# Ledger of designs, part 5: peptides against a protein of PDB entry 3HUF

Target 1, 320 residues: chain A of PDB entry 3HUF
Amino acid sequence: MWIIEAEGDILKGKSRILFPGTYIVGRNVSDDSSHIQVISKSISKRHARFTILTPSEKDYFTGGPCEFEVKDLDTKFGTKVNEKVVGQNGDSYKEKDLKIQLGKCPFTINAYWRSMCIQFDNPEMLSQWASNLNLLGIPTGLRDSDATTHFVMNRQAGSSITVGTMYAFLKKTVIIDDSYLQYLSTVKESVIEDASLMPDALECFKNIIKNNDQFPSSPEDCINSLEGFSCAMLNTSSESHHLLELLGLRISTFMSLGDIDKELISKTDFVVLNNAVYDSEKISFPEGIFCLTIEQLWKIIIERNSRELISKEIERLKYA

## One batch from the design tools (peptide; aimed at target 1 K45 K104)

Design b2_p25_2 (made by RFdiffusion4)
Pose (drawn by RFdiffusion4):
Structure b2_p25_2 (pose): chain A 301 residues (1-255, 262-274, 288-320), chain P 25 residues (1-25)
Amino acid sequence: MWIIEAEGDILKGKSRILFPGTYIVGRNVSDDSSHIQVISKSISKRHARFTILTPSEKDYFTGGPCEFEVKDLDTKFGTKVNEKVVGQNGDSYKEKDLKIQLGKCPFTINAYWRSMCIQFDNPEMLSQWASNLNLLGIPTGLRDSDATTHFVMNRQAGSSITVGTMYAFLKKTVIIDDSYLQYLSTVKESVIEDASLMPDALECFKNIIKNNDQFPSSPEDCINSLEGFSCAMLNTSSESHHLLELLGLRISTFMKELISKTDFVVLNGIFCLTIEQLWKIIIERNSRELISKEIERLKYA
Amino acid sequence: EEEEEEEEEEEREEEEEEREEEEEE
């Protein structure tokens, strides 16, 4: 999401989260859902228009920002963005840091993008919530992405968690649920400061894993719990390979050395396991000679 | 040159005021 703040007291010492839409910025305007007051001698009463475009699907995967446009409103002293004068018809920017000078004001409005892309575990959940989050400047998607910062697990309806959830937990993504999304549906009309929505997501994540037999205490105790073991799988997607790598496994991808060297086969007279079955063991027992002894029992037998 | 710059600044200021009045109407 986009945030602005400034040195001096030109934004009254406050920061602000800017959502997709348009803002009029100037000396004689009041701070509301569509105006930003910036007080300085050289800033025109209505000085600049900031237009933030809604996110594209590609930004969910790249981590790129919503397009930020600035128009100078035929002002006395002009507008610059990153030291470039804003021409008529305005300019658009896809960088993550923007220094915006209004008139001859010695203090710049500093706009920066904070990473926030939300992966859903369920297509019906994505379709229900995507438009809401896109209007806040938050890209969403279903497939794996390296720019994902949060993962929305399904309602844990007294049942096992999905591989997407296990993977998000291991790669240290913040796991959230419907209750946090309901909070996000509150905030479009609001004028709130930088980092206003982020800590609640961490609190939601910390509460989810508490008293939960689908999760251990931390991603740290899960990572490299199966070191010294090896495995094999058919056409392993880079995500499942990375998931198994995070467990400390050695992996051999296939399309007398696939059988005796390899301790077990991970799926989707050889011994086979699903990742769902492997997660049950990855949690269960205690030590390295216990939590990886139940997996060593399933191999000999 | 400095006086011409000041006159251009004043003309810009008057054009801003006229546009403000038109927006209020």

Design b2_p25_2_s3 (made by RFdiffusion4, then SolubleMPNN; from b2_p25_2 with E4K E6K E9L R12K E25A)
Fold by OpenDDE base, seed 2:
Structure b2_p25_2_s3 (fold): chain B 320 residues (1-320), chain A 25 residues (1-25)
Amino acid sequence: as target 1 above (320 residues)
Amino acid sequence: EEEKEKEELEEKEEEEEEREEEEEA
């Protein structure tokens, strides 16, 4: 999201979030969803127009800013952005930091980009929320992205957490739910006057973790917890692979259970399977190897003695 | 004396520009 601040109290000592939309900036406007009052004698009654575009799909992957357009409203002294005079037709900016000078005003409006990108685990929830979040200048998507700051967990009562949720947790993304999304939708008007009223997702996250025994106390409890062990997995999902990497596992990939030969067994402590393969092929598992699902592995990993539990299961099956 | 007259002229030009800005703005 774009945040504006200014020197010399020209913004009344307040910061403001700018959502996608058009704003008239000047001395003789009233602060609302489409106007920014600036208090200086050296600025026009209606001085500039700011236009912030909605996020692009690219912005979800890069964490880049919504495009910021500035147009001077035919003022005597013009408008400058980053020490450059704004052209007659206006100029567009993709920089994360903008120093905006209105006329001869000695104080500048400083605009900066705060990155916020929300990943969804569920396409139905994305379909429900994407439009509203894009109108907040928040990029949204389903795919893993290095720019993601938040992850929406689907609450199904009594179900195990998904691999996406497990991976999001270990990546130290802020896990949120529909309650936080609902709260975000209500603050849009209040943050015009006070940008600090933007809801803190960390409180939502703390409440999710506290109320769900399927989470460890921290990502650090699980990261590299299985260092020195080796696993084999079906080449199914990038998220599952990255999750196992974050556990510190050495990973071998295979395409079918038939590819698990004596050589692979000799180098592998256990095999990670998806639920469908585990349930269908449990009768045909290779002798002398520990096979489990990623959800079964997660239940072991969240325990304080995870290494001892896994070692006992490996020993039980390798020497049986 | 000449520096003080220049400062007073610059201050008057700034006050006249600020007044023109107040009237046009």
Scores: peptide ipSAE 0.041, ipTM 0.596, DockQ to the pose 0.073
OpenDDE base, seeds 1, 3, 4, 5: peptide ipSAE 0.041, 0.025, 0.029, 0.035; ipTM 0.594, 0.647, 0.643, 0.554

Design b2_p25_3 (made by RFdiffusion4)
Pose (drawn by RFdiffusion4):
Structure b2_p25_3 (pose): chain A 301 residues (1-255, 262-274, 288-320), chain P 25 residues (1-25)
Amino acid sequence: MWIIEAEGDILKGKSRILFPGTYIVGRNVSDDSSHIQVISKSISKRHARFTILTPSEKDYFTGGPCEFEVKDLDTKFGTKVNEKVVGQNGDSYKEKDLKIQLGKCPFTINAYWRSMCIQFDNPEMLSQWASNLNLLGIPTGLRDSDATTHFVMNRQAGSSITVGTMYAFLKKTVIIDDSYLQYLSTVKESVIEDASLMPDALECFKNIIKNNDQFPSSPEDCINSLEGFSCAMLNTSSESHHLLELLGLRISTFMKELISKTDFVVLNGIFCLTIEQLWKIIIERNSRELISKEIERLKYA
Amino acid sequence: EEEEEEEEEEEEEEEELEEELEEEE
């Protein structure tokens, strides 16, 4: 999401999260859901218009920011963005850092993008929540993305967690649920500062894994728990390969060396396992000679 | 008339701000 702050006291020492929509910025305007007051001699009463476009699907995958547009409102002393004078018809920016000078004000309004892309585990959940999050400037999606910062697991209805959840836990993504989304549905009309929504997501994640037999204590204990082992799978997606890599496994992708060298076959007279079955062992027992002894029992037998 | 007097007061306040900026330069 987009955030602005400034040096000096021109924004009253406060930062602000800007959602998609339009803002009028000036010396004689009051701070509300659509206006930003910036006090300095050379800043016109109504000085600039900031328009932030809603996110595209591509931004969920690239981590790119919502398009940020600035129009100078025919002012006495002009508007610059990253030292470029804003012409009539305005300019649009897709960089993540913007230094915005209003008039001759010696202090710049500094706009920066904080990464936040939310992956859902369920299509019905994505369809229900996507428009809400997009209006906040938060790209969403279902498929794997390297720009994902948060993952919404389904209601753990007393049942096993999905592979998408296991994978998000291993790559150190913050796992959140419906309760955090309900919090996000509170905030569009609000004037809140930088990092206002992020810590609650971490608290939600830390609470989810507490007293939960689908999770161990940390991603750190899970990572490289199966080092020294090897495996094989059919047309492994780069995501499942990365998931198995994070377990410390050696992987051989296939379309007498696929059988005796390879300890087990991971699926979707050879010995086979699902990732769902592998996760049950990856948690269960204690040590490296115990949590990887139940997997060594399933191989010999 | 009242609106014209208010506009003239605003223009005088803007000119004082321009002079203060020139003195600071």

Design b2_p25_3_s2 (made by RFdiffusion4, then SolubleMPNN; from b2_p25_3 with E11K L17E E22K E23K)
Fold by OpenDDE base, seed 1:
Structure b2_p25_3_s2 (fold): chain B 320 residues (1-320), chain A 25 residues (1-25)
Amino acid sequence: as target 1 above (320 residues)
Amino acid sequence: EEEEEEEEEEKEEEEEEEEELKKEE
């Protein structure tokens, strides 16, 4: 989201969130969803137009800002952005920090990009929320992204957490739910006057973790917890691979259970399978190897004695 | 007509602002 601040009293000492939309900026406008009052005698009644575009698909992957367009409204002294005069037709900016000078005003409006990118675990939830979040200037998507700051957990009552949720947790992404998204939608108007009124997602996250026994106390309890162990996995999702890497596992990949030969078994402590393969092929598991799902592995990893539990299970199946 | 009156009022106030800025220098 874009946030504007200014030195002195030209913005009444307030920070403001600029959502996607068009804003008339000037001395003789009233602060609302389409106007920004700037208090200075060196600023025209209607001085500039700010236009903030909705997030692009690229912005989700880069964590880049929504495009910020500035047009001068034919003022005598013009408008400058980052010490450059805005062109007569307006200019568009993708920098994360903009210093906007209106006319001869000695104080600049400082616009800065607050990175917020929301990943969804479920396409139905993305379809439900993406439009509203994009209208907040929040990039959204389903795919893993290094720019992701927040992850929407799918709450199905009584289901295990998904691999996406596990991975988001280990990546130290702020896990949120639909209740937070609903709350964001209700405060949209109230944060126009004060950007500090933006709800803290970290409180939502703390409540999710506290109330769900499927989460460890911290990602640090799980990161590299299985260092020194080796696993094999089907060449499935990149998220599953990255999750196992974050656990400190040495990973071998295979294409089918038929590729699990004696050589692979000799080098591998256990095989990680998805639920569909585990349920369909449990009768055909190779002898002398420990096969488990990612969800079963996760249940072991969240325990304080995860290494001992895995070691016992490996031993039990090697001697069975 | 309303847009032209707003443009004329903007121009008169820009002249007053320029005179006030010259008094602060």
Scores: peptide ipSAE 0.031, ipTM 0.658, DockQ to the pose 0.499
OpenDDE base, seeds 2, 3, 4, 5: peptide ipSAE 0.030, 0.025, 0.028, 0.029; ipTM 0.656, 0.596, 0.622, 0.642; seed 5 fails the geometry check

Design b2_p25_3_s3 (made by RFdiffusion4, then SolubleMPNN; from b2_p25_3, 9 letters changed)
Fold by OpenDDE base, seed 4:
Structure b2_p25_3_s3 (fold): chain B 320 residues (1-320), chain A 25 residues (1-25)
Amino acid sequence: as target 1 above (320 residues)
Amino acid sequence: EEEEEKKKKEEEKEKEEEEELKKEE
């Protein structure tokens, strides 16, 4: 989200969140959802127009800012952004930091981008929330992104956590739920005067982890916990692959269970399957290899003695 | 005295800028 602050108390010593939308900026405007009052004698009553665009799909993958348009409102002294005069038709900015000078005002409005990108685990929740979150200037998506800061866990009581949730946790994203999204949707009015009123997701995350025994204490407890083991998996899920990599596993990929030959078995400690393949093909599993789902693997990984547990399961099947 | 004269010059400059801005309206 865009946050503005200013020197010399020209913003009354407060930070403000700018959501996507249009703002008239000037000395003689009242702070509201479409106006930013700036207190300086060197600023026109209506000095500039700020227009913040909604996030692009690219912004979700890059963590880049919503496009920030600045137009001078035909003022005598103009407007500058990063020491450059704004053009007559306005200019658009994608920099994360903007120093906005209104006329001859000795103090600048400092706009900075706080990166927040929310990944959703399922398309249904994305469909429900994307519009509202985009109107907050929050990029949203389903696919894994290096810019992802938050991950929405689907709160199905009594279900195992998804591979996406497991991976998000190990990737050190802040896991959130629908309650946090609801809270985000309500802050729009309260944060106009004080950007510090933006809710912290870390408390939500701590509560999720505390109340769900399917999470380890930290990502560090699981990262590289299976270093030195080798697995084979069906080349069906990128998230599954990345999850297994974060566990420190050596991964071999195969296209079908028929590709699991004696040579692969000799080099592989276990085979990781998705639930659908595990359930359908359970009767046709190769002899002498440990086959498990990612969810079954995760249940082992979250245990304090995960390496001993997995070793014992591997040995049990090699000598059976 | 020099700080008061600087402050007065800044106030005078702000007043000139304010008068210049009043002509835009």
Scores: peptide ipSAE 0.102, ipTM 0.697, DockQ to the pose 0.163
OpenDDE base, seeds 1, 2, 3, 5: peptide ipSAE 0.099, 0.092, 0.089, 0.082; ipTM 0.703, 0.669, 0.682, 0.656

Design b2_p25_4 (made by RFdiffusion4)
Pose (drawn by RFdiffusion4):
Structure b2_p25_4 (pose): chain A 301 residues (1-255, 262-274, 288-320), chain P 25 residues (1-25)
Amino acid sequence: MWIIEAEGDILKGKSRILFPGTYIVGRNVSDDSSHIQVISKSISKRHARFTILTPSEKDYFTGGPCEFEVKDLDTKFGTKVNEKVVGQNGDSYKEKDLKIQLGKCPFTINAYWRSMCIQFDNPEMLSQWASNLNLLGIPTGLRDSDATTHFVMNRQAGSSITVGTMYAFLKKTVIIDDSYLQYLSTVKESVIEDASLMPDALECFKNIIKNNDQFPSSPEDCINSLEGFSCAMLNTSSESHHLLELLGLRISTFMKELISKTDFVVLNGIFCLTIEQLWKIIIERNSRELISKEIERLKYA
Amino acid sequence: EEEEEEEEEEEIDEYYEEELEEEEE
């Protein structure tokens, strides 16, 4: 999401989260959902228009920002963005840091992008919530992405968690649920400061894993719990390979050395396991000679 | 250089005072 703040007291010492849409910025304008008051001698009463475009699907994967446009409103002293004068017809920016000077104001409005891309575990969930989050400047998607910062698990309807959830937990993604999304549906009309929505997501995550037999205490205890073991799988996607790597496994991808060297086969007279079955063991017992002894029992037998 | 800075300050001040007068009207 986009945020603005400034040195001096030109934004009254406050920061602000800017959603997709348009803002009029000037000396004689009141701070509301569509105006931003910036007080300085050289800033015109209505000085600049900031237009933030809604996100594209590609930004969910790249982590790129919503397009930020600035128009100078035929002002006395002009507008610059990163020291470039804004021409008529305005300019658009896809960088993550923007220094915006209004008129001859010695203090710049500093706009910066905070990473926030939300992965859903369910297509019906994505379709229900995507437009809401896109209007806040939050890219969403279903497939794996390296720019994902949050993962929405399905309602844990007294049932096992999905591989997408296990993977998000291991790669240290913040896991959230419907209740946090309901909070996000509150905030479009609001004028709120930098980092206003982020801590609640961490609180939601910390509460989810409490008293939950689908999760251990932390991603740290799960990571490298199966070191010294090895495995094999058919056409391993880079995500499943990374998931198994995070467990400390040695992996052999296939399309007398696939059988005796390899302790077990991970799926989607050899011994086979699903990742769902491997997660049950990855939690269960205590030590490295216990939580990896039940897996060593399933191999000999 | 100092005189050009003073002239820029004065121009800014005059523009600001003219805008204040318009607000009072």

Design b2_p25_7 (made by RFdiffusion4)
Pose (drawn by RFdiffusion4):
Structure b2_p25_7 (pose): chain A 301 residues (1-255, 262-274, 288-320), chain P 25 residues (1-25)
Amino acid sequence: MWIIEAEGDILKGKSRILFPGTYIVGRNVSDDSSHIQVISKSISKRHARFTILTPSEKDYFTGGPCEFEVKDLDTKFGTKVNEKVVGQNGDSYKEKDLKIQLGKCPFTINAYWRSMCIQFDNPEMLSQWASNLNLLGIPTGLRDSDATTHFVMNRQAGSSITVGTMYAFLKKTVIIDDSYLQYLSTVKESVIEDASLMPDALECFKNIIKNNDQFPSSPEDCINSLEGFSCAMLNTSSESHHLLELLGLRISTFMKELISKTDFVVLNGIFCLTIEQLWKIIIERNSRELISKEIERLKYA
Amino acid sequence: EEEEEEEEEEQEELDEEAEELLEEE
């Protein structure tokens, strides 16, 4: 999401989260859902227009920002962005840091992008919530992405968690649920400061894993719990390979050395396991000679 | 009402100072 703040007291010492849409910025304008008051001698009463475009699907994967456009409103002293004068017809920016000077104001409005891309575990969930989050400047998607910062698990309807959830937990993604999304549906009309929505997501995550037999205490205890073991799988996607790597496994991808060297086969007279079955063991017992003893029992037998 | 009058006076002062800055240039 986009945020602005400034040195001096030109934004009254406050920061602000800017959503997709248009803002009029100037000396004689009141701070509301569509105006930003910036007080300085050289800033025109209505000085600049900031237009933030809604996100594209590609930004969910790249982590790129919503397009930020600035128009100078035929002002006395002009507008610059990163020291470039804003021409007529305005300019658009896809960088993550923007220093915006209005007129001859010695203090710049500093706009910066905070990473926030939300992965859903369910297509019906994505379709229900995507437009809401896109209007806040939050890219969403279903497939794996390296720019994902949050993962929305399905309602844990007294049932097992999905591989997408296990993977998000291991790669240290913040896991959230419907209750946090309901909170996000509150905030479009609001004028709120930098980092206003982020801590609630962490609180939601910390509460989800409490008293939950689908999760251990932390991603740290799960990571490298199966070191010294090895495995094999058919056409392993880079995500499942990374998931198994995070467990400390040695992996051999296939399209007398696939059988005796390899302790077990991970799926989607050899011994086979699903990742869902492997997660049950990855939690269960205590130590390295216990939580990886039940897996060593399933191999010999 | 007193607060609105103070805000209008401040805007008039800022306009005068902006005109002086423009004449200096």

Design b2_p25_7_s2 (made by RFdiffusion4, then SolubleMPNN; from b2_p25_7, 13 letters changed)
Fold by OpenDDE base, seed 4:
Structure b2_p25_7_s2 (fold): chain B 320 residues (1-320), chain A 25 residues (1-25)
Amino acid sequence: as target 1 above (320 residues)
Amino acid sequence: MEKEKKKKEEEEKEEEEQKKLLEEE
C-alpha cells in the first residue's frame, strides 16, 4: 500500500494510507477519502491530484507498487516528484519512494510503498476477495510468488492443511484467514488519519498457529529437517517440489509410477505422491519402496523426532 | 540551535512564497 508522510508537519505529523482512488491535494481541502489537506503557506488551495491505480497482475509477482499518478492543477510553481517537474498532462510513477514537492514548499510529501501481496490457496476465495483487496491497493493471486507477504488459509473445520499452506508456512509467509480479510476490509476509514491503525497480520497468524496442531512450532524446526534423505515425486506441483526442497530433500521427478525402476528405488528413500494418485494406485505401488502423500509426510515432519520416524518407516518397508 | 535556525529559515521562505501566491490570486 502507499503510505504518505511529510516533513515540517504539513500533514499534521500523521502518516496516511493512500488506497486506489483519486485525491485532491491542497491547502484548502478537508481530509477525506478523496482529499488530502496539506498545511503550508506555499501550497495552492487545490494544488495537485494524486491518482493511485489498482494493482496489476504483474504487481503480484514483482511486489511493485500500484501506479501513482501525479497531476499539477495548473499551479504557478508546479509540482515535482523526485526533483523532476511533473508534466502538463501529469506523470505516472512506479518507484517505491516518491518525494513530492508541491510548489515551493520547503517540506516534501514522502510517499513510500509498503509491500503487501496476498496469495490465495483457493480460487473461490480469491474470486470473493480480490476486488475488495485490489481497492485497498493489495495485489492478489493464486500462484506462488517471491513477492507474496501473506497467504490465505482456507478454514475447513477438521480438514488437513493444504500443501500451499504448508509451503507458505515454511516460506515464512504470514498465514491469515477470512477473519483477517474481513477486518482488513473494515479499517479503510480509520487509516485515513492514521496509517498505524492497519491491523497486524502477525496476531492473526499467531492465533492460527496456536489453535491448529497441524503446524510445527516454527518453520525453522522443519527447514532442512530431512537433509540427507532422497525422495522421488510426480512432476505435478511446483509448490510440492519447493516444499520438499525446503525440507532439505534430494528430489527426483518422474512422470508416472511406471517410471519407478530398480535404479530409482536404489537411490530413493521414499516416494511422495499426491492424494489422487495415492488413493487410485495404492494397490499397484512398486515393491520395496515407501510411498506416502505430502500430507502423510507433513504429519511426520511436524514431530520433533521426524528423522527417526522417517528412518523407521523406510527400514520397515526395505525389510518387509 | 542549528535545527531551530533551519526551521526558522524554512518558515520565512514559506511566508515569502505565500506572499507570491496571494499576489496571484
Scores: peptide ipSAE 0.037, ipTM 0.662, DockQ to the pose 0.147
OpenDDE base, seeds 1, 2, 3, 5: peptide ipSAE 0.035, 0.024, 0.035, 0.034; ipTM 0.647, 0.529, 0.643, 0.557

Design b2_p25_7_s3 (made by RFdiffusion4, then SolubleMPNN; from b2_p25_7, 11 letters changed)
Fold by OpenDDE base, seed 3:
Structure b2_p25_7_s3 (fold): chain B 320 residues (1-320), chain A 25 residues (1-25)
Amino acid sequence: as target 1 above (320 residues)
Amino acid sequence: EEEEEKKKKEEEEYEKEQEELLKKE
């Protein structure tokens, strides 16, 4: 989201979040959802217009800012952004840091981009929340992104956590739920006066982890915990592959269970299967190899003695 | 503090310049 601050108390010592929308900036306006009062006699009554666009799909993958448009309102001394005079028709900015000078005011408005990108595990939840979050200047999506800062956990009562949730946790993404999304949707009025009133996602995350025994104590306890082991998996999901990589596994991929030959078995400690394949009564599993689901693997990984547990399971099947 | 005091003086000088311009119109 865009945050503005200013020197010399021209913003009354307050920081403000700017959501997507249009703002008239000047000395003789009252702070509201479409106006920013600046306290200086050196600026015009109505000096500039700021327009912040909604996030693009590209912004979800890059963590880049919502486009920031600045237009001077035909003032005597104009407006500058990063020491450059704003053009007569206005200019658009994609820089993460903007120093905005209004006329001859010696104090600048400093605009900075705080990156927030929300990944959803569930497409139905994305469909429900994406519009509201985009109106907060928050890019949203389903696909993994290096720019992802938050992950919405799919809560099904009594179900195991999803592979997406497991991977988000290991990536140190802040896991959130629908309660946090509801709270985010209510903040627009409070953040006009104080940007610090933005909801703390870390408190939501702490509560999720504390109340769910399916999470390990930290991501660091699981990262590279299976270094030196080798697995084979179906070439079906990038997320599952990346999860296994973060565990430190050497991964071989196959297209079907029929591709699991004696050569692959000789090089592999265990086979990771999806639930649909694992639960299929029609499938003969390869003899002499440990087959498990990602969810079963996760239950081993969250244990303090994960390496010993997996070694024992591998040995049991070599002697069976 | 010194930089803020300098900027405040620059604002006061600008205010005086604007008042003088308004007296000439």
Scores: peptide ipSAE 0.028, ipTM 0.612, DockQ to the pose 0.087
OpenDDE base, seeds 1, 2, 4, 5: peptide ipSAE 0.024, 0.000, 0.027, 0.026; ipTM 0.584, 0.224, 0.561, 0.598; seed 4 fails the geometry check

Design b2_p25_7_s4 (made by RFdiffusion4, then SolubleMPNN; from b2_p25_7, 11 letters changed)
Fold by OpenDDE base, seed 1:
Parts: sequence; C-alpha cells; structure tokens
Structure b2_p25_7_s4 (fold): chain B 320 residues (1-320), chain A 25 residues (1-25)
Amino acid sequence: as target 1 above (320 residues)
Amino acid sequence: KEEEEKKKKEEEEYEKEQEKLLEEE
C-alpha cells in the first residue's frame, strides 16, 4: 500500500494510506476518500492529482508498488517528483519512494510503498476476496511468490493443514484467515486519517498458531530438521518440492510409481506421495519401502524427536 | 529541528511573496 507523510505539518502531522483511486491534492480541499488537504500558502487550492492504479499481476510476483500517477493541475510553479518536474500530461512512477514537491513549498510529501502481497491457498477464497483486496492496493494470487507477505489459510474444520500452509509457515509468511480479511475490509475509511490504524496481521497469526496444534512452535524447529535423509517424490507441485528442500532433504523426483526401481529405493530413505496416489496405490507399494504422505510427514516433523521417529519408521519397514 | 526551522522561514518568506497569487489560483 502507498503511505504518505510530510514534513512541516503540511499533512497535519498524520500519515495516510492511499488506496487505488484518484485524489485531488491542494490547499482548499477537504480530506476524504478522493481529496488530500495540504496546509501551505505555497500550494494552490487544487494543485495536483494523484492516481494510484490497482495492482497488476506482475506486482504480485515482484512486490512492486501500484503505479502512482502524478499530474499537475496547471499550477504556476508546477509539481516535482524526485526533483524532476512532472510533465504536462502527468507522469507515472514505479519507484518505492517518491518525494513530491508541490510548487515552491519547502516541505515535501513523502510517499513510500509498504509491501503487502496476499497468497491464497484456495481459488474460491481468492475469487471471493481478490476484488476487495485489490481495491486496497494489495496484490493477490494463488501461485507461490517470493514477494508474498501473507498467506490465507483455508480453515476446513477437522482437516489437516495443506502443503501450501506448511510451506508458507516454513517460509515465515504471516498466516492469516478470513477474520483478518474481513477486518481489513472494515478499516478502509479509518486509515485515511491515520495509517497506524492498519490492523496487525501478526496478532491474527499468533492466534491461528496458538489455537492449532498442527503448527510447531517456530519454523526454525523444522528447517533442516531432516538433513542427511533422502526422499523420492512424484513430480508434484513446486510447493511440495520446496517444502521438502526446506526440511533439508535430498530429493529425487519420479513421474510415476512405476519408475520406482531398485536403484531409486537403494538411495531413498522414504517416498513422499500425495493423498490421491497414496490412497489409490497403497496396495501396490513394494514391501520394505517406507511410503508416506506430506501430511503424515508433517505430523512427524512437528514433533521434537522427528529424526528419531522417522529413523524408527524407516527401520521398521526396511526389516519387515 | 534546525533544518525544519530553516525550511519554515523559507516558507514564511515565500508565503508573503506568493500569498496574493495563490489566493487567485
């Protein structure tokens, strides 16, 4: 989201979130969802127009800012952004930091980008929330991205956490739920006056973790916890692969269970399968091979003695 | 603080020179 602040009390000492939309900036406007009052005699009654675009798909992957357009409203002294005069037709900016000078006002408006990108685990939830979040200047998507700051956990009552949720946790992404998204939707008006009123997602995250025993105490307890072990996995989701890498596993990939030969077995401590393959092919598993789902692996990893538990299971099945 | 006071003086001087023009804009 874009946040503006200014020197010299020209913004009344307040920080403001700018959501996607158009703002008239000037001395003789009233602060609302489409106007920014700037208090200086060096500023025209209506001085500039700020237009913030909704997030692009690219912004979700890069964590880049919503495009910020500045137009001077035919003022005598013009408008500058980063010491450069704004062109007559307006200019667009993708920099994360903008120093906006209105006329000859010696105090600048400082605009800075606060990165917030929300990944969804479920396409139905994305479809429900994406429009509202995009109108807050928050990029949204389903795919894994290095720019993601938040992950929406799908709470199905009585289900194990998804691979996406497991991976988001290990990546130290802030896990949130519908309650936080609903809360974000309500604060849109209140944060116009004070950007500090933006809800802290970390409190939502703490509550999710506290109320769900499927999470370890920290990601650090799980990262590299299986260093020295080797697994084989089906060529599944990128998230599944990256999750196993974060556990410190050496990973071999195969395309079908038929590709699991004696050579692969000799190099592999266990085979990781998705639920569908595990349930359908459980009867066809060769004797002496430890096969488990990612969810079963996760249940072992969250235990303090995960290495001992896995070693015992490997031994049990190797000598059975 | 000293830089803010300098900027504030520059603003006050500029305001006096431009007040009439900016009231018309």
Scores: peptide ipSAE 0.063, ipTM 0.714, DockQ to the pose 0.078
OpenDDE base, seeds 2, 3, 4, 5: peptide ipSAE 0.042, 0.049, 0.033, 0.033; ipTM 0.684, 0.688, 0.566, 0.600

